Peptides against a protein of PDB entry 4ASU. Designs and how they scored, part 107

Target 1, 270 residues: chain A of PDB entry 4ASU
Amino acid sequence: ATLKDITRRLKSIKNIQKITKSMKMVAAAKYARAERELKPARVYGVGSLALYEKADIKTPEDKKKHLIIGVSSDRGLCGAIHSSVAKQMKSEAANLAAAGKEVKIIGVGDKIRSILHRTHSDQFLVTFKEVGRRPPTFGDASVIALELLNSGYEFDEGSIIFNRFRSVISYKTEEKPIFSLDTISSAESMSIYDDIDADVLRNYQEYSLANIIYYSLKESTTSEQSARMTAMDNASKNASEMIDKLTLTFNRTRQAVITKELIEIISGAA
Target 2, 83 residues: chain B of PDB entry 4ASU
Amino acid sequence: FTFASPTQVFFNSANVRQVDVPTQTGAFGILAAHVPTLQVLRPGLVVVHAEDGTTSKYFVSSGSVTVNADSSVQLLAEEAVTL

## One batch from the design tools (peptide; made by RFdiffusion4, then SolubleMPNN)

Design b2_p15_1_s4 (from b2_p15_1, 5 letters changed)
Fold by OpenDDE base, seed 5:
Structure b2_p15_1_s4 (fold): chain B 270 residues (1-270), chain C 83 residues (1-83), chain A 15 residues (1-15)
Amino acid sequence: as target 1 above (270 residues)
Amino acid sequence: as target 2 above (83 residues)
Amino acid sequence: SEEEELEKKLKELKE
């Protein structure tokens, strides 16, 4: 490589490093906020899921329509955040298909669609875009819930798959159940609950869906920002190492050029 | 007893004497060993009676309340403020 | 997009 080539590459990598450092800082700020907001969101979301856990709602075997909701975002450069969700979605879809279930998929965030488009395009109902630029709000979750409920797909049971935040260096892809109104209404385990008005149950279910989506978004966001921070840090370090290596190469090459020029002068070969 | 909004937790697995909630079907009090039920909230006042006799008041918007067989209660409001 | 461009550059950096 010529000195010019090395210089160009050095400049390019230095610019990349500046960008990755900046992105790291942004991710760090977003992570800090997300982590703070996750605390109440987790209590809220887990509280919403308590009914389904305690009631032990079961879907009859004759019910075959299953909905998979993958929760991620539109933004990349966050390690395995998207691929982890997609992997579990694929696994769940395959398992359900093997069990004779009809599977439809909803992606929250464009990256899910991007990953699964080739293999699962026929199973996608809708992809929610514009996720991840700003912190998710309950309003956002409500919009998603409403659109899902109005999608026209009459699923019996569903699975929401998202990354649960564990620590700054750890997340776990998890699955939580989603039940249709009909499934809840027909569940024998619900008999222990007092007479519930149909309208009340419908409204309750709408809140439950919004609640779990909100919770999943908060978990996902926190995990994503943490992962991005780590990814950008790693990128910055890699860039730094490359800069050091190229700088050494530059110096060696420069010396070699000088030596060559001296030899040419001495030999008269110039 | 858990009482939370998406952004704030007021009670987390706490023991309380009584919780008065505004529901679409009417306001009712949740006591210990209340029968399991599901309700949706209407805008109104939530009153929490602690075991020590302390009473706290909150204004809530929409949401849900769940009373489970194990006596656990989840009051989940879309918005809630302390009064 | 700027992000896609950066991703491309980062991939090139890792190679």
Scores: peptide ipSAE 0.254, ipTM 0.932, DockQ to the pose 0.943
Fold by OpenDDE base, seed 2:
Structure b2_p15_1_s4 (fold): chain B 270 residues (1-270), chain C 83 residues (1-83), chain A 15 residues (1-15)
Amino acid sequence: as target 1 above (270 residues)
Amino acid sequence: as target 2 above (83 residues)
Amino acid sequence: SEEEELEKKLKELKE
């Protein structure tokens, strides 16, 4: 490589490093906020899921319609955040299909559609875009819940798949159940909940769905920002290492060029 | 007893004597070993009676309340403020 | 997009 080539490459990598460092800082700021907002959201969301865990709601085997909601975002450069969710969605879809279930998919965030469009395009009901630029609000979750409920797809049960935040360096892709109103109302285990008005149960279910979606969004956002921060940090370190290597190469090459020129002058071959 | 909004936690797995909640069907008190039930909240006053006799008041908007067979209670409001 | 371009550049950097 010529000195010119090395210089050009150095400049390019230095620019990349500047960008990745900047992105790391932005991600760090967003992570800090997300983590703070996740604390109450987790209590809220886990509280909403308590009924389903305690009631042990079962879906009859003759019911075949299953909904999978994958939660991520529109934005990349966050490591395996999107692929992890997509992988589990694929696995769940395959398992359900093998069991004779009909599977439909909702993607929260455009990246889910981007990954699954070739293999699962016919199973998509809707993809929610414009996710990830701003922190998710309960209002956002409510909009998603409402659209799902009004979609006309009468699922029996479903799964919401998202990345649960564990630490700044760790997340885990998890699945939580969602149930239709009909499934909940007909569940034998719900018999102990006496004197529940049908309208009350409907409203309750709407809140439950919104609550779970909100929770998943908050977990996903926190996981994503932490992952992006880590990814950008790693990229910056890699760039730094490359800069060091190229700088050494540049210096060696420069010395070689000078030496060659001196030899040519001394030998008269110039 | 868990009482939270999306943005704030007021009680997390706490032991309380009684919680009064405003529901669409009317206000009711949740005592120890209350029968399992599901309700939706209407805008109104939540009163938490602690075991030590202290009382805390909150205003809530919409939401849900769950009383489980194991006596666990989840009060989840969209909006809630301390009074 | 700018993000896609950066991602491409980062991938190239890792290679």
Scores: peptide ipSAE 0.249, ipTM 0.929, DockQ to the pose 0.914
Fold by OpenDDE base, seed 1:
Structure b2_p15_1_s4 (fold): chain B 270 residues (1-270), chain C 83 residues (1-83), chain A 15 residues (1-15)
Amino acid sequence: as target 1 above (270 residues)
Amino acid sequence: as target 2 above (83 residues)
Amino acid sequence: SEEEELEKKLKELKE
């Protein structure tokens, strides 16, 4: 490699490093906000899931329609955030198929579709795009919930898969259950609840779905921003190491060129 | 007793004496050992009676309330403000 | 997109 080539590469890597550092700072700011907003969202979301946990709602084995909702975003450069969700979705889909279940998939965020399009395109009901640029709102979750309910797919049970935030350096892909109105209404464990009007139950279920989706979005966003911050930091460090290596190569090459020129001068071979 | 909106937590696993909630089927009070029930909130006033005798008032837009067999209560409002 | 371009560049750096 010529000195010119090395210099060009150095310049390119330095520019990349500047970009990754900038992105790290942006991710850090978004993470701080996301973490703050996650606190109430978690209480809210966990509260919504409490019924299903306490009632121990079971889906009859004869019910075959299963919905998988994967939650991530449209944006890359966040490590294994998307692949982790996709991997668990694939595993769940395979297990359900092996059990003779019909599986349909909803992707929240374009990255899910991007990863699963080739293998699971026929199973996708809908993909929600434009996720990740702005913090998710309850309105966003409500829109997703409404579209799901209006999709015409009458699932018996479902799973929402998302990354739960643990710490700035850790997240875990988790699955939470989603139940249809029919499944909830027919569950034996629900018998202890006083006569619930069908309209009330329907409305309750709609809120529950929106609540769970909102919760998942907030967990996912916080995890993503944290992961992006880490990814950009790692990229910056890698760039730094490469700059150091190339600088050494540059210096060695420069010395070699100088030495060669000196020898040519001394030898009189010009 | 848990009372929260998507953006704010008012009570988190707290012990309260009574919670009055506005539901679509009517307003009712949740006391200790209330029977399990599910209700949807209508716009209105929530009144929380603490064990120390203090009362707090809130306005809620919509949402849900769940009373479980273990006496846990989840009041989840889409929007809520302290009055 | 700028992000896609950056991803490409970062991938090239890891080679």
Scores: peptide ipSAE 0.239, ipTM 0.922, DockQ to the pose 0.954
Fold by OpenDDE base, seed 4:
Structure b2_p15_1_s4 (fold): chain B 270 residues (1-270), chain C 83 residues (1-83), chain A 15 residues (1-15)
Amino acid sequence: as target 1 above (270 residues)
Amino acid sequence: as target 2 above (83 residues)
Amino acid sequence: SEEEELEKKLKELKE
């Protein structure tokens, strides 16, 4: 490589490093906020899931329609955040298909569609875009919930798949159940909740869906920002190493060029 | 007893004497060993009666309340403020 | 997008 080539590459990598460092800082700020906001969101979301855990709601085997909701975002550069969700979605879809279930998919965040569109395009109901630019709000979750409920797909049971935040260096892709109104109303385990008005139950389920979506978004966001910090840090380190290597190469090449020029002068070839 | 909004936690697995909640079917008090029920909140006042006799008042917008067989209660409001 | 471009560059950097 010529000195010019090396210099060009060095400049390019240095610019990349500047960008990744900046993105790391931005991600750090967003992470700090996300983590703070996750604390109450987790209590809220886990609280919403308490019924399903305690009631141990079962879906009859003859019910075949299953909805998978993958939760991530539109934004990349966050390691395996999106691929982890997509991987589990694929696994779940395959398992359900093997069990004779009909599977439909909703993607929260464009990255889900980006990853799965080729292999699972026919199973997609809708993709929610414009996720990840700002912290998710309950309003956002409500919009998603409402659109899901109005999608026309009459699922019996569903799975919401998202990355649960564990620590700044760790997340875990998890699945939580969602149930249709019909499934909840017909569940034997719900018998202890007698005399529930149908309208009340419907409204309750609407809140439940919004709640779990909100929770998943908050977990996902926190995980994503943390992962982005790590990814950008790694990128910065990789860039640094490359800069060091190229700098050495540059110095060696420079010396070689000088030597060549000296030889040409001495030999009279120039 | 858990009482939270999306952005704030007021009670987290706490022991309380009684919680008065505003529901679409009317306000009712949740006491220990209350029968399992699911309710939807209407805008109104939540009153939490602590074991020590103190009371706290909150205004909630909408949401849900769950009373489980194990006496656990989840009060989840879309919006809630301390009064 | 700018982000996609950066992703591409980062991938190239890792190669």
Scores: peptide ipSAE 0.251, ipTM 0.931, DockQ to the pose 0.932

Design b2_p15_2_s1 (from b2_p15_2, 6 letters changed)
Fold by OpenDDE base, seed 2:
Structure b2_p15_2_s1 (fold): chain B 270 residues (1-270), chain C 83 residues (1-83), chain A 15 residues (1-15)
Amino acid sequence: as target 1 above (270 residues)
Amino acid sequence: as target 2 above (83 residues)
Amino acid sequence: SELEKLAEELKEEAE
């Protein structure tokens, strides 16, 4: 490689390093906010899931319609955030299909569709785009919940798959159950609950779905920003190492060129 | 007893004496060992009676309340403010 | 190189 080539490459990598450093800082700021907002959201979301855990709601085996909701975002450069969710979705879909269930998929965030479109295009009901630019709000979750409920797809049970935040360096892909109104109303375990008005139960379920979606979005966002921060940090370090290597190569090459030129002058070959 | 909105936690697995909630069917008090029930909140006042006799008041917009068989209660409001 | 891939991804996100 000529000195010119090395110089060009150095410039390019230095520019990349500047970008990755900047992105790291942006991700760090977004992470800090996301983590702060996740604290109450987790209590809220876990509280919403408490009924399902305590009531041990079971879906009858004769019910065949299953909905999978994958939660991620539209934005890349966040490590395995999207692929982890997609992997879990694929696994769940395969297991359900093997059990004779009908599976439909909803993607929250465009990246889910991007990954699964080729293999699961026929199973997609809807993909929600424009996720990840701004922190998710309860309003956003409500819109998603409403669209799902109004989609006309009468699922019996479902699964919401998202990345749960553990720490700045760790997340875990998890699955939480979603139940249809009919499944909840017909569950034997619900008999212990006093006469619940059908309208009340419907409204309750709408809130429950919105709550769970909101929770999943907050967990996903926090995980994503943390992962992006880490990814950008790693990229910056890699760039730094490459810069060091290329700088050494440049210096060696420069010395070699000088030496060659001196030899040519001394030998009269120039 | 858990009482939270999407953005704020007021009580997290706390022991309380009584919680008065505004529901679509009217306001009712949740006492210890209340029968399991599901209700939807209407805009109104939530009153939490602590075991020490302290009373706290909140205004809620909408949401849900769950009383489970194990006496756990989840009050989840879309919006809530301390009064 | 991994850096080149990153550069391409960065370009896509910046657009």
Scores: peptide ipSAE 0.106, ipTM 0.920, DockQ to the pose 0.938
Fold by OpenDDE base, seed 1:
Structure b2_p15_2_s1 (fold): chain B 270 residues (1-270), chain C 83 residues (1-83), chain A 15 residues (1-15)
Amino acid sequence: as target 1 above (270 residues)
Amino acid sequence: as target 2 above (83 residues)
Amino acid sequence: SELEKLAEELKEEAE
């Protein structure tokens, strides 16, 4: 490589490093906010899931319609955040199909669609875009819940798959159950709940779905920002190492060029 | 007893004597060992009676309340403010 | 190569 080539590459990598450092800082700020907002959201979301955990709602085997909701975002450069969700979605879909279930998919965030479009395009009901640039609100979750309920797909049960935040250096892809109104109303375990009006149960289920979606979005966002911060830090370090290597190469090449020129002068070849 | 909105936690696994909630079918009090039930909230007043005799009042918008068989209660409001 | 890949991803993200 010529000195010019090395210089060009150095300049490019230095620019990349500046960008990754900047992105790290932005991600750090967003992470800090997300983590603060996740605290109440987790209490809220876990509270909403408590019924289903305690009631141990089971879907009969003859019920075949299963919905998978994958939660991530539109934004890349966050390590394995999207691929982890997609991987679990694929696994779940395959297992359900093997069990003779009909599987439909909803993607929250465009990256899910991007990963699964080739292999699972026919199973997608809808993909929600414009996720990840701003913190998710309960209003956002409500819109998603409403769209799902009005989609016309009458699922029996489902799974919401998202990355649960553990720490600044760790997340875990998890699955939480979602149930249709019919499944909840027909569940034997629900018999202990006294005098539940059908309209009340419907409204309750709508809130529950919105709550769970909101919770998943908050967990996902916090995990994503943390992962992005780490990814950008790693990228910055890698860039630094490359800059060092190229600088050494540049210096060696420069010396070689100088030596060659001196030899040419001495030899009269110039 | 857990009482939270998406953005704020008021009670987290607390022991309370009674919680009065506004539901679409009417206001009712949740006592210790209340029978399991599910309700949806209407805009109105929530009153929490603590074991120490302290009473706290809140205004809530919409949401849900769950009383489980184990006597755990989840009050989840879309919006809630302390009065 | 890894940095080149990152550069492409950055471009895509910026668009």
Scores: peptide ipSAE 0.100, ipTM 0.911, DockQ to the pose 0.940
Fold by OpenDDE base, seed 5:
Structure b2_p15_2_s1 (fold): chain B 270 residues (1-270), chain C 83 residues (1-83), chain A 15 residues (1-15)
Amino acid sequence: as target 1 above (270 residues)
Amino acid sequence: as target 2 above (83 residues)
Amino acid sequence: SELEKLAEELKEEAE
């Protein structure tokens, strides 16, 4: 490579490093906020899931309609955040299909659709875009919940798949159950609950769905920002190493060029 | 007893004497031996009676309340503020 | 090569 080529590459890598460092800082700030906001959101979300855990709601085997909600975002450069969710979605879909279930998919975030479009396009009900630019709000979750409930797809049970935040260096893809109004109302384990008005139960279910979606969004966001921060840090370090290597190469090449020029001058071969 | 909004936790698995909640079907008090039920909140006042006799008041906008067989209670409000 | 890939991803993200 010529000195010019090396210089051009150095400049390019330095620019990339600048960008990745900047993105790291942005991700760090967003992570810090997300982590703070996740604390109450987790209590809220886990609280919402408590009924399903305690009641041990079972879906009859003859029920065939299953909904998978994958939660991620529109934004890339965050390691395996999206692929992890997609992988689990694929696995779940395959297992359900093998069990004779009808599977429909909702993607929260455009990246889910991007990954699963070829293999699962016919199973998608809807993809929610514009996820990840701003922190998710309960309003956002409510919109998603409402859209799902109004979609006309009468699922019996479902799974919401998202990345649960563990630490700044770790997340785990999790699956939580979603139940239809009919499934909840007909569950034997719910018999211990007082006779609940149908309207009340409907409204309750709407809140439950919104709550779970909100929780999943908060977990996903925190995981994503942390992963992005790590990814950008790694990229910056890799860039730094490459800069060092190229700098050495540049210096060696420069010396070689100088030596060649000197020889040409001395020999008169120039 | 867990009482939270999406953005704030007021009680997390706490022991309380009684919680008064405003529901769409009417306000009711939740005690330790309350029967399992699901309710939807209407805008109104939540009153938490602590074991030490302290009473705290909150305004909630909407949400849900769950009373489980194990006496666990989840009060989940869309919005809530301390009064 | 990996850095070039990253550069392309960054461009895509910026679009």
Scores: peptide ipSAE 0.099, ipTM 0.921, DockQ to the pose 0.945
Fold by OpenDDE base, seed 4:
Structure b2_p15_2_s1 (fold): chain B 270 residues (1-270), chain C 83 residues (1-83), chain A 15 residues (1-15)
Amino acid sequence: as target 1 above (270 residues)
Amino acid sequence: as target 2 above (83 residues)
Amino acid sequence: SELEKLAEELKEEAE
């Protein structure tokens, strides 16, 4: 490689390193906020899921329509955050299809569509874009929930798949159930609950859906920011190592060029 | 008894004597032996009666309340503030 | 290389 080539590469890598360092800092700040906001969100979300856990709601096998909601974001450079969700979505979709279920998919965040579009385009109902630039709010979750309910797809049950935050260095892709109003209303396990007005139950389910979506968004965001921080740190370190290597190569090459020029001058071969 | 909003936790698996909640069908008190039920919150006052006799008041917006067979209660408000 | 991949991803993210 010529000195010019090495210099160009060095410049490029140094620029990348600057970007990754900046992104690391931004991710760190967002992570700190996300983690703080996740604490109450987790209590809130887990509380919302308590009914389904306690009631052990089962969907009859004859019910065929299943909705998969994948939760991630629009933004890349966060390691396996998106691919992990997509992988589990694929697995779940395949399992459900094998069981004779009809599967439809909703992507929260454009990256889900980006990954699954070629293989699952026909199963997509909607993709929610503009996710991940700002922290998710309950309002955002409510909008998503409302859109789902108004999508026209009358699912019987569903799965929301998202990355649950464990620690700054760990997340786990998980699945939580969602149920249609009809499924909840007809569930035998719900018989222990007092006679509930149909309108009340409908409203309750709307809140439940919004709550679960909100929870999933908060878990996902925290996981994503942490993963991005780590990814950017790793990228910065890799860039640093490459810069060091190229710098050494540059110095050696420079010396060789100088030596060659001196020899040419002395020999008159220039 | 769990009482939370998306942004704040007021009670997390706490033992309380009674919780008064405003629901769309009317306000009711949740006691330890209350029958399982699902309700939707309307804007109003939540009153939590602790076992030690203390009473706390909250204003809530919309949300849900769940009373399970195991006596666990989840009060989930979209917005809630301490009064 | 990993750095080249990163560069491409950065470009995509910037677009």
Scores: peptide ipSAE 0.100, ipTM 0.921, DockQ to the pose 0.887

